# Peptides against a protein of PDB entry 3C66, part 77

Target 1, 189 residues: chain A of PDB entry 3C66
Amino acid sequence: KSWANLFEKNDFFFRYKFYLEITAYTRGSDEQHLKWSGLVESKVRLLVMKLEVLAGIKIAHPFTKPFESSYCCPTEDDYEMIQDKYGSHKTETALNALKLVTDENKEEESIKDAPKAYLSTMYIGLDFNIENKKEKVDIHIPCTEFVNLCRSFNEDYGDHKVFNLALRFVKGYDLPDEVFDENEKRPSK

## One batch from the design tools (peptide; made by RFdiffusion4, then SolubleMPNN)

Design b2_p18_1_s1 (from b2_p18_1, 9 letters changed)
Fold by OpenDDE base, seed 5:
Structure b2_p18_1_s1 (fold): chain B 189 residues (1-189), chain A 18 residues (1-18)
Amino acid sequence: as target 1 above (189 residues)
Amino acid sequence: MEPIIENLGKNLIFNPTS
């Protein structure tokens, strides 16, 4: 049974109070990003398995489809800004300073030939055991192992000027706007 | 009480120099 049949998209981002965001960043070619993001995506299931066995985690459910975006990224500072600001509703408005690449504008000469940062984001919904709410859940180990697994696949992925990988813990009310449809209301605190 | 997840900064960017 495909995970896609178990969760309607609309319910996934309302079902959990907490999410783990996994974002693959590439400042380079589309081909470089496809290889990098494809690798990261292929390993997410292994991370889920490692999270599920932690005593403090009741449920770890991946969303099956990545969210994809790209920005014109002329400088390294812009690339650092994207990595800092992306993945939270509180901070994502800073990305409005950059040109978002869309299907409508991708053929414009100023965008077509511009340096780009590509983003692919996977989401994991998390439910925690109530009895362990006072206990610290350390997800550092499985997350570090996941990053190391992705980075070690090819020596080229060690170039942090091109390839980056971020994991962000986010509350449901602070999810990026991209996960909600225009008619959906953001979860309240 | 919200579960405390330690060692995840706002952005856990795993830089090898960290």
Scores: peptide ipSAE 0.030, ipTM 0.631, DockQ to the pose 0.438
Fold by OpenDDE base, seed 2:
Structure b2_p18_1_s1 (fold): chain B 189 residues (1-189), chain A 18 residues (1-18)
Amino acid sequence: as target 1 above (189 residues)
Amino acid sequence: MEPIIENLGKNLIFNPTS
């Protein structure tokens, strides 16, 4: 399959054993989130380029469409919980304690006027060029550079109560449910 | 055996001020 075919969902979330999740979080307005997530998304290609040049990485392929979600988030503790629990199938069930905003409920007064946390998540599929499976690959540098690049764009993003950015290394079998269609079976270990 | 990613914790969470 050509690299271009990975821009569509297709089998992207079944193709790799490992994924890097990049999530932009905003506890604020939808306008704030649009600006923040849009910035993060615009820089993902630069991160991919930095990952591809690492000797231990054979493939770094982005899924180009973000996954969007939002929750009613009345407290800072709830916002911290979202950041801790989101992005892994093992932990995402904890998010059921919060009200998910959907197209069906978004116009309800109790939801419309509630404080919200917005999430935009990008995925990079990873394949490693490790002859000896005990070899280590350090992606800390390119990830840190990416975060700094996003952070430095606007001083307003310095408010960690509003804006956050997380990078999570996840195995294919532990991807969040959001990446699979109802008719798709989660990858096995 | 799975590759080990060095210096990457469970989740790298960054705030814009740190």
Scores: peptide ipSAE 0.033, ipTM 0.615, DockQ to the pose 0.587; fails the geometry check
Fold by OpenDDE base, seed 3:
Structure b2_p18_1_s1 (fold): chain B 189 residues (1-189), chain A 18 residues (1-18)
Amino acid sequence: as target 1 above (189 residues)
Amino acid sequence: MEPIIENLGKNLIFNPTS
């Protein structure tokens, strides 16, 4: 049975207790973001492969589609705040201080020409081999290798004022609201 | 028992130390 049939969208964010979030950030043009996020997305499979070979990881399962959002981001401080607060239900409410760009408001004069931060987020569901309760799983190495791989692809991606990449380990109950439909209840602790 | 994942800072924001 092909991998494609297992990815019915409907239960991915309920299936795992733990997720790795991979977010590509761009404070610049949509074109810059498309290139950056596309590159990052193209390398996620390599990260999955590196995670799967770790003794403490039973399953590393990527979600098939990125989540995309953008905010009006007039300052560098706003961009740092986005990177700090995004990706956790506990902290994402801080983003309400910024103007979310939507299809409904994107043509407004105050938004159209404003500096923007673009976000593309990919999720990997993680299942761990708990049998060896004493084995610490260190995903730092494969994650670092992944970041280095993405950053080294083009010299332009070395500009942290424009391009950023974050990997966040998140529990299912602390996933951002964006991953759930309006009728879905967030997983309990 | 939750797996103890070491060295997962809140954000593995890997700022490559230039």
Scores: peptide ipSAE 0.031, ipTM 0.619, DockQ to the pose 0.483; fails the geometry check
Fold by OpenDDE base, seed 1:
Structure b2_p18_1_s1 (fold): chain B 189 residues (1-189), chain A 18 residues (1-18)
Amino acid sequence: as target 1 above (189 residues)
Amino acid sequence: MEPIIENLGKNLIFNPTS
């Protein structure tokens, strides 16, 4: 089966028990986010290559498209809350306290001039070699190298008030609702 | 046995070591 068939959204989020989420956050302008998220996305393939060579990882497959969202983010505390709660079905309901920016509401005066947090999320599906009796797989090294690679590209990306990068290891049943179509049932535990 | 990854289900936010 060609790699192209693996990237159809239809079954990617059902194929793996485990996923690595990579989220680029920006509290600033759309232009700032476009540059930051574009950089992060451009480096994901390097992370995949580093994951694939780990003895405990059988498969690391990136999803080809980012998921994009933005919220009205009036305070730094709201920005920290977004970073804490986003990326897990268990916690994402807390984001309902914030106003989601949509194509329908983006031109409203109360939204247009409001501070915003922008999110771009990439997913990597993971399959592990259980047979190798390695009870523990450490992905901290490749993940740390990836974060350092992204942040070192420009000194501006060191400003945590504006630019953030999070990696989250999640189970398929705890993926955010955004990855499923309205007619799709979430994977069961 | 399921493979154990440190900080399973948590955000790994790599802050520069202040």
Scores: peptide ipSAE 0.030, ipTM 0.622, DockQ to the pose 0.504

Design b2_p18_1_s2 (from b2_p18_1, 6 letters changed)
Fold by OpenDDE base, seed 3:
Structure b2_p18_1_s2 (fold): chain B 189 residues (1-189), chain A 18 residues (1-18)
Amino acid sequence: as target 1 above (189 residues)
Amino acid sequence: MEPIIENLGELMLFNPTK
């Protein structure tokens, strides 16, 4: 079976206890987001490679497809809120205060020309080597290097008012609702 | 805003049971 067939969505978000979420944020145009998110996505494999060589990490398994969402984002405060609240089931309900852009509503006059925040999220499933429990696993270093790599690629990506990048460590039971189908039950604690 | 790396401290302590 090709490696690609193993990545069928069906059990990825149930397979691991821990996930690393990588979210590219853009408050601007769709074109700006496409370039930014595309860059970030292109570098995820490098991060995976850096994680896999850490003694405490047994597996760093990327999910192949990004999750895409966008919100009407009229203010900078809204943009900060999105970045703070997105990526955890515990906090994502705060995003209900914002208008989610959908295929059904994107052509509405109030939404079409409104300022938007775009989100592209990649997931990495993590399995740890318990035998190395005495060794601290510091993923902060490779994650920081990854962020710096993405941000330094183009000078425009240094503008935090437009482009942002977040890495969040999340437990399986606290994954955002977006990763589950309507008929799927969220993993228990 | 600076890039956010959240909850990585738990990994540094290597407690996969939490």
Scores: peptide ipSAE 0.031, ipTM 0.627, DockQ to the pose 0.068
Fold by OpenDDE base, seed 4:
Order: C-alpha cells, then sequence, then structure tokens
Structure b2_p18_1_s2 (fold): chain B 189 residues (1-189), chain A 18 residues (1-18)
C-alpha cells in the first residue's frame, strides 16, 4: 500500500485517540544511530501490516516522518532515564534535567564533545474496532516480533548499552510535546 | 537495558477512552 495519502502532521496527531510510539535509541555516534534508526524505520511498515490484521484494530496508520532528538548523555543512568521517561507527556519533564541538543547549541564546546543519546521516533495512529465485541486487543505479540526482528538483524544491535528500542502505547493527550508546534494545543482528555 | 514494550499487553476495547 502507498502511504502517500496519510494525513499531514497537524491532522495526524489529533486524529487518533491512541498512538504507538516506536523509538530507536543510540548512545554512541551519529553514524551508529543513522544505521540503527534507519533499520528500525524501514521495518515499521511490517509492524503496521501485523497490526492491521488484528481483529481489534480498525486502522493502523504510520506517520512516515521520524522525530529526531538528541540529549547530552554523560552516564548510563542518564541513558536509562531517557528510555524510561521519553515518549509520554506525563514523564518527559524528567528529561529537563538533561541538555537537549539543538541547532542553536550543538556547536557549544560542552555539548559538541559530550556523549549523546540519539532518538528517532516513529508514530502509528491506532483506531480500534470496538464493535467486534472483543474485550481486548493484544498488540504485544506484533510489537515483540518487531523488536526481535530489529534486534536480530545485526549482532551489533544486541548491545543494549548502545542500541535500544522501545514501543509505547500512548493516548493522544499524553503525546510528547515534540509532536506539536508551539501554537498547537495538545488534545484534551 | 532490555527493549521496552509499555502498556501493550492488553487494550480493553469496551472502554477505549479510559
Amino acid sequence: as target 1 above (189 residues)
Amino acid sequence: MEPIIENLGELMLFNPTK
């Protein structure tokens, strides 16, 4: 299927009540991250396909552009914190303790030479088929298969000190601030 | 750290707003 008819950003993050976030993490070089995130991103369509065939899922639409961010990440604890806190508006404020790398500050000496965690995040909007009288949808299986697929692609990606992959189920009102423009109001509960 | 799959085990369809 061509994803060319997908909603633009402004519509996408207001269209669904539920989102699946796929975040590739790299604590290492930007080159390492480009390879890792590129792989993950290339496989997202396979996850979408697996989600779409679930009886409880009516729609699984990927937002085809990744969100890129990076933080100064001097310690492994910081890296764990990033992975724990990123991807939810409820928890992302904890990331304020870290220095976000921006175009404005990336050339600062303290940032340029600092260890970094790189993040690439893909989003899938989800609409559920509640009329099927199904009590629950288990999306853990497709997600696990996806993680295994990505992690097993190259032996290097088994190094959890460098490469990580997280999937988070998030309600629209709890999406990270990064998906909204400054003038956009996040969805209400 | 192991891959994280958060809150993906089950989604109750009868109350999608909760």
Scores: peptide ipSAE 0.041, ipTM 0.640, DockQ to the pose 0.065
Fold by OpenDDE base, seed 5:
Structure b2_p18_1_s2 (fold): chain B 189 residues (1-189), chain A 18 residues (1-18)
Amino acid sequence: as target 1 above (189 residues)
Amino acid sequence: MEPIIENLGELMLFNPTK
């Protein structure tokens, strides 16, 4: 990655107090995941537009690139665990029970042909307008519309055993480790 | 597992710095 790309990444994940994570999950082939995640990623800009028009949202800024990961996922229970634990620093350590697929290990015989769960995660940085103590922002509507849009695109995407989509609201200090470099200090509370 | 939308209800904006 260029210095500019690294700087932009580092600035992005320290710039906002709040983030929306959008994760496309696939337990199947890499081809299935490529199609599913590609669809989800292509629709993120529409979600951003819907968020920006909410009175309580000052800024909705998408990060330009997805974060990609995959795990050996031999059972449906493992797939459920991944979806439950991923996306928060508080819970992601549970994923250490599964084998993370890396460039270094992907050609190992025990990994190469193993069932896998693929993850593609997009991030949106959020800045809010604070006017009153009782001010609330409801992002449920645009997020639900986004999920419905993605799921309705193809009948195959209705199979929750294979394809899943999660949206998670997280604070900057609880972002997954994947967004930080080894030498970076996680934002404090 | 069904699609998950976590913490996407009404967000209180009184003190988002914490």
Scores: peptide ipSAE 0.027, ipTM 0.625, DockQ to the pose 0.056
Fold by OpenDDE base, seed 1:
Structure b2_p18_1_s2 (fold): chain B 189 residues (1-189), chain A 18 residues (1-18)
Amino acid sequence: as target 1 above (189 residues)
Amino acid sequence: MEPIIENLGELMLFNPTK
């Protein structure tokens, strides 16, 4: 398969057992989120490069497109809840308590002027060099370096009330519903 | 066989103040 085929949605989320999710969160304006998420997305390739050179990692392949979503987010507690619950099938149902912003509802009076949380998520598929025994792989260092790189770009990104960045290690069977088409079955454990 | 990821939980939130 060509490299181009590896990055098509059709098989990417079935190809790997493990994924690293990188989510940029913004509770503020769409403009603020565009700048923040754009920065994070621009640095993902650097994280991939650092992961690829780890002895325990056989493959680290980024998905080419971000997943975008936004919610009405009236309180800081709601914003913390979004960050805690998003990115895992086990927990994402908690987000049903919030109003998802869609193209159909974004102009409604109750939504248009409401405080919002914006989410942009990038995915990295991971294959590990695990032969004959269970091995330990420490990805904490490259992940921490990545977060520091993004956060240090602008002093405004130090405001955790507005800008946040999370990395989640997720198994294929626990990927969020957003990565699958309506006709696709979630991978089994 | 599955890898063990060291020093990284299921979710990493970079918030040193919390």
Scores: peptide ipSAE 0.032, ipTM 0.661, DockQ to the pose 0.449

Design b2_p18_1_s3 (from b2_p18_1, 8 letters changed)
Fold by OpenDDE base, seed 2:
Parts: C-alpha cells; sequence; structure tokens
Structure b2_p18_1_s3 (fold): chain B 189 residues (1-189), chain A 18 residues (1-18)
C-alpha cells in the first residue's frame, strides 16, 4: 500500500513488527485534555522527522488518528496504575479495575462528577535497517526531545499530577486490543 | 510521579530484527 493509505487504519497494525506508542495523559478536565492532547498530536510530525534520519530506522510512518479513552480516576495511585498498565496487551487487563467512561454511561451522576483520567494515543510504525548489522538503535534522544518540546509549551504542562506523556516501544503482537477490530486476529510473534 | 519516558533507560536502546 502507498504511504497515503497509512492515514487509514487498513493494515497499519499488521504492517510493522515494531511500533512507537505515544500517549498523552490528563487527570483533570476534558478541556485540559483537549489542549494537551492537541498539542502532542501537533508535534508528532516533528518526532517522525527525527526518527527518519536515524541510521537504523528505514521507515517511520505515523498513524494519524488518535485512540481516545477515559477512566474514572479517583486517586493518584489509580493514575499511576493507568500509566503503568496501559499500552501493552500483557498488562492492559489491569485497567478493568477502573470504570471506563463510555457514551452510554458518561451522563450517570456517579461518572459525570467523578475525577477522570483522559488518554489520547498515537502510533508510529517502525521498520529498521539493521539486518546483518551490529549497530544499535537509540531512539531515546528524539523521544526525550519530543517530550521536552511538548512539556515546555506551557508551564502548566510541567505538573505531572495532571499532565503526562509516555512513549512506549511496542511489538506488534503486544499492541493494545483497541487497535484491532473485533474480526481481526492479533499478530503473532 | 515521574513520566515513563524518564524510566525507559535501556529499553530505548535496541537491535530489533525483522
Amino acid sequence: as target 1 above (189 residues)
Amino acid sequence: MEPIIENLGEKMIFKPTK
């Protein structure tokens, strides 16, 4: 498929063995999250550009649609748990301990007024050019620069109690269930 | 609370195979 077709789901989550997962977290208002996630999303292209120039990376293709979710998050410990467990199929079942906010339940009084954690997640598919090479690939620098760029935009984004940003290197077989349709089979190792 | 990116350490250095 052409590069242009990667802006649609299609086979994006089956095309690569490796992904960079970018998640913006907000424990606060919906308005705060919209601003934070929107900023993060606007900077993803800059991260892609920095990844593309790394010698060990052949391809860095963004999936431009974010995945959105929110949970009732009454405690700081719950917020830490979300950040620890989200983004991997191996650990995501721990999120079942929290109340997922849905269109069906969002107007319930117990949910409407509850503290919430909001999540917006984006993906970059990665293909590496290291076959038969002994070189290591270090994506820490571009990822750190990306985080710093996002955090420095507004002083309020320095508050880790409210705003967080995580980057996770994920194998295709360990992608969260949310990226697949009900009729799709998870990639194997 | 520290962001996950600060705790990745060696997890960001790898030799992935196709």
Scores: peptide ipSAE 0.039, ipTM 0.643, DockQ to the pose 0.048; fails the geometry check
Fold by OpenDDE base, seed 4:
Structure b2_p18_1_s3 (fold): chain B 189 residues (1-189), chain A 18 residues (1-18)
Amino acid sequence: as target 1 above (189 residues)
Amino acid sequence: MEPIIENLGEKMIFKPTK
């Protein structure tokens, strides 16, 4: 069965208490980002497989559609800020200090010629085995392996000034606004 | 704040809460 058939896309971000966010960052050209994000996205299934075999993980379901965003990113500090603040509703308001690139504004001279940070984010919904309240699930190993796999694929992806890859463990109520439609209410705590 | 797995030097262990 295709992963796409395992869940309804419309309620994916309401089904799980926990999510793993995989974000590919590129501060460079759109072409660079397409290559980088495409690689990362192509490997997400391997991460899912590694997560599924962990005893503490009952379900790891990937959302098949990436979320794409880009910001005007004039400085390296801005790029670091994006990587720090993105992926959590608690912190994403800090991104309001940056200009989000949209279809409506992308042709504006101030945006068109500006340095940009591109983001592609994949989500994995996680359901845990709650057999032992004291059980710790270490997802660091599979996540580290995944990051290493992606970064080692091409020497260029070792340049952290351009290419970055972050994984964030997020609670459903703290998912970024981008995953919800305008009419959808964020999950409660 | 939810842990970010970016710095591979930091071990991240998660405990699911109900």
Scores: peptide ipSAE 0.040, ipTM 0.663, DockQ to the pose 0.060
Fold by OpenDDE base, seed 5:
Structure b2_p18_1_s3 (fold): chain B 189 residues (1-189), chain A 18 residues (1-18)
Amino acid sequence: as target 1 above (189 residues)
Amino acid sequence: MEPIIENLGEKMIFKPTK
């Protein structure tokens, strides 16, 4: 990445107090994941537009590039665990029980042919316009519409054993380690 | 923990702090 790209990334994940994570999961082939994640990514702009019109949201700013990861995922229980634990610094340490696929290890025989879960994660930074501490912002409707839009594109995407889509609201201090460089200090509470 | 929608069936209603 260029210096400019690194700066833009670092600025983005420190700029907002709140983020919406959109993660496409695939337990299957890389080809299946490419199609699924590509579809999800193509629809993120529509979700942004729906979020921006909510009275409690001042800004919804997408980070334009996905974060990609994959794990060896031999069982359905492992796949459920990934979906439960991923996306929060508080819980992501549980993923250490699984083998992360890297450029360094992907050609190892035990990894190359193993069942895998693929993850593609998009981030939206959120700035809120709230006047009263009692106010609640409900993003369930636009998020549900987004999920339904993606799932309804192809009947195959209704198979929850293979394809999944999760949206998580995350505070800046609880963002996954993947969004920060090794020498960066995560935001404080 | 913050809510997750779709896979876990959680509703995303929140009250921003500060």
Scores: peptide ipSAE 0.040, ipTM 0.666, DockQ to the pose 0.060
Fold by OpenDDE base, seed 1:
Structure b2_p18_1_s3 (fold): chain B 189 residues (1-189), chain A 18 residues (1-18)
Amino acid sequence: as target 1 above (189 residues)
Amino acid sequence: MEPIIENLGEKMIFKPTK
């Protein structure tokens, strides 16, 4: 399998038991989100490098394409709900209470001028050297360093009312529906 | 800034501290 094939959508989300999701959130303008998400995406390779050198991690491979979505987000509580519920199949159904912005509806008067939350998500597939299920790998340090790196780049990114960054460690069977094609079966537990 | 670690176990979420 060529190096390029490792980053094809077709098998990436079936290859690993574990994934790290990196989501940049913006409640504001599209321009604000483009700057914020672009910064986060540009730093993902640094996180990968830090993960690869951990003794318990055999492989850390980034998926190169971000996943993009946006919702009408009229309140701060809605924004907090999005950050809590997004990124897990178990919880993402709660997002159905919000209006998803699409190319078909974005010009509707009720959507066009509405407050929006923008999401950009990057994925890292993880393979661990852990044979014993009781062994734990501590990824908190590299993840913390990554968050600090992104948040410290610009003072505006410290405003949690507008800009947020979350990392979620998930199992393959609990990946969001967005990573699978309509005809693909979700990995089993 | 230290992340808040939530939902330990099957999934872990790192969020910036408020």
Scores: peptide ipSAE 0.036, ipTM 0.669, DockQ to the pose 0.135; fails the geometry check

Design b2_p18_1_s4 (from b2_p18_1, 10 letters changed)
Fold by OpenDDE base, seed 2:
Structure b2_p18_1_s4 (fold): chain B 189 residues (1-189), chain A 18 residues (1-18)
Amino acid sequence: as target 1 above (189 residues)
Amino acid sequence: MEPIIENLGKNLKFNPKK
């Protein structure tokens, strides 16, 4: 199968036992988020390259399309909650306490003018070299370098009240519901 | 280092089990 065929959604979220989630958060305008998320997305390939050269990683395969969502986010505490709860099936139900912005409700006056948190999430499927008798694979270094690269691009991106960037290591059975179609069954443990 | 990354740092390690 060509590399291009692997970027199609069809089995990507079933192919790997482990995923790295990269989420760009913005509590601000859509324009601010577009710039921030676009920057983060543009650098994901560099992170992949750094992951691929780690001896314990057999494959680091990016999913090419981001997942987009936004919530009404009236307080800083709500923004912290989003960052804490998003990205895991175990915890994502807590987000139901917030108003999800949808195409159906976005024009409602209470939503249209409300403060919002925007989320753009990229996924990297990971396969590890178990046979190499390595006790552990530490991806913290390349991930930290990636965050520093993104945050240092513009001084504005240093404002954690507005812009955030999280990297989460997730097992396939704990991926957020957003990655699966209605007809797809979540992978088992 | 971003605080969120610090808090999630433990999740950035994989221990291959035999």
Scores: peptide ipSAE 0.033, ipTM 0.628, DockQ to the pose 0.049
Fold by OpenDDE base, seed 4:
Structure b2_p18_1_s4 (fold): chain B 189 residues (1-189), chain A 18 residues (1-18)
Amino acid sequence: as target 1 above (189 residues)
Amino acid sequence: MEPIIENLGKNLKFNPKK
């Protein structure tokens, strides 16, 4: 059974208490982002495999579709802010200070020619084996290996001014608004 | 900028009870 058939899109972001967010950031051209995000996305399955073999992880389920967003990003400080604030409902309101690029506004002169930060975000739903209340699941190792794998693929991806990769562990109630449809209620605490 | 592995730098003590 293909991974695609197991996940009804509709409840993925309600199924798990915990999610790992993988965001590829690019402050540059759309072409640069497509290459970078495509690489990252292609390696997510390897991360899933590494997570699944951890004793404390019962399930690591990737969401098959990336979430794409872009912001007008005139400064490096703005780019840092995006990386700091994105990926959590608690902090994402800070991004309202930036202009979100949409299909409706992308042709506006002020947006079309503006420097942009592109974001592609993959989600992994996590279920943990809570056998021993004291068991620490260290996902840092596989996550670090994943980042290193992506960054080492091409020397260009070492330029942190352009290319970044973040992994964020997020609770379901703190997922970004982008993962929910307008009619969906955010999971409760 | 180092990869931001948020909340992964600290031993993710998944204490399911909190």
Scores: peptide ipSAE 0.035, ipTM 0.636, DockQ to the pose 0.053
Fold by OpenDDE base, seed 5:
Structure b2_p18_1_s4 (fold): chain B 189 residues (1-189), chain A 18 residues (1-18)
Amino acid sequence: as target 1 above (189 residues)
Amino acid sequence: MEPIIENLGKNLKFNPKK
């Protein structure tokens, strides 16, 4: 099977039972987000390498393209809500209270000049060695190192009012709707 | 609201269920 076929979107989000979501958040300008998300994305390969060497992880496979979204985000409370609710099918419906920026509406006067939260999300598919049912796989160390690496790159990225970074462990059936096409059925529990 | 880092820590543990 060609390596290229392993990266088809449709197969990737059905191939694994577990995923690690890496989301870069920016409440600010598109330029700020481009710099921040670009940095985070550039470091994902290092995280993958650190995950692959863990005894409990058989495979850590990154999806090569980020998912991009943005919301009108007039308040800090809205920004906190986005960070709390995004990344899980169970909670993402709460985001319907905010205006999603789309190609169709981005030029509307009420949206164009509004404060925005930008999101860039990378996915890593995870396969675990289930040999010993008592073994806990702790990915906290490599994930913490990754966050620290990204946040320490520039002092500006320490401003949590503007820049945020979240890692979420998600089951395949609880992936956000954004990863599936309209005609695709999400994985069963 | 718990710090994002603390939320990360809770979500980063995998217990293989039988």
Scores: peptide ipSAE 0.031, ipTM 0.631, DockQ to the pose 0.056
Fold by OpenDDE base, seed 1:
Order: structure tokens, then sequence, then C-alpha cells
Structure b2_p18_1_s4 (fold): chain B 189 residues (1-189), chain A 18 residues (1-18)
């Protein structure tokens, strides 16, 4: 089945029990983020290929569209907090302490000139081969290789004060609210 | 290694029995 058929159905975030979230973070300019996130997004297909060949993984399907958000981020501590709390429904409420940048508020003087953290998140739906109850699937190696690939592309991407890359393994019921429409109920446990 | 990746490594072990 072509990946294209998965995009026509608004059920991607209901189809799998498990997801891998890939988030590119930038505390800097929009231009810096566009370059960084664009690089990360361009390499996701390579990660998918590495996941698909693992014996314990039945399916690894990327969602093709990134989720974009940005926050006013006055301090390094705020930036660390964003990276810690983002990507899980359990913890994302902590982000309410920060000012979300929107199309409606982006021209306000207090927001326009403020330091910002930019986020771009890609999702991979995962289905595991459960038939062999003894098989342990370790996706740490492919994920580490992916991070190293992205970070090594340019020396500037080694600056953790500006550029960060996180991978998070998340259950469907703990996906961030951003992946669901207002009328959609999140998956149950 | 980024702390998030280290945390991921512990959580990325899929055991079908859990």
Amino acid sequence: as target 1 above (189 residues)
Amino acid sequence: MEPIIENLGKNLKFNPKK
C-alpha cells in the first residue's frame, strides 16, 4: 500500500498504538529553524528505512506533514523546559506558562522582538511483530544514528544552545493535542 | 548524548509482555 493512501485518511493518529516523534528545536531566528528543520525532515525517510528492516517492527509509516509551533523563549531554562515537556499529553500543559506565537499575535511588539523557540515535529507510526513474545525490539541504535547524521551535517548544529533534536517514543493515548482535530477524541488506553 | 535520547534508550525497549 502506497504511503500516499495513508495521508488521505485522517486516521493516522488512531491507526497505531505507538509513535516515534522527531522534533527539531531552534532557539534563534526563523531562518535558522527553516534550515535545521528542513534538514531533519529530509532525513526522516532514512530513519524509516532503518526501522523497517528490524525484525520486531512490522510497519514504520511516516506522517508526511510536520507540525509547527513557536513560543516566546526568554531564557535558556525556558528552552530546556520546552524540550522536556513537549511531545506528551501528560506534560504539555506546562507549556501554557509560555506565550505561544500565533498569526494573530506575532506582530505585537512584546512578541515580535522576543527570543523564540521554534518546533517542527515529524511522526512515525509503529506496528510491532508481537507474535514472538520473546523478541525485544531496540530502536535506540537507528535513532542514535539518525541524530548523529543530522547533527554532523553542519558544525553549527552542534550548538545545543540553539539547535536541538529529540526523539520520543509515545503511546497513541499520550500524543500531543496538536495531532487531533477539535472534534476528535484521543485514543483510550 | 542528549538527555532525551538517553531517556529514549530506556523507553525504546519494546517488550511485548509489558
Scores: peptide ipSAE 0.034, ipTM 0.639, DockQ to the pose 0.051; fails the geometry check

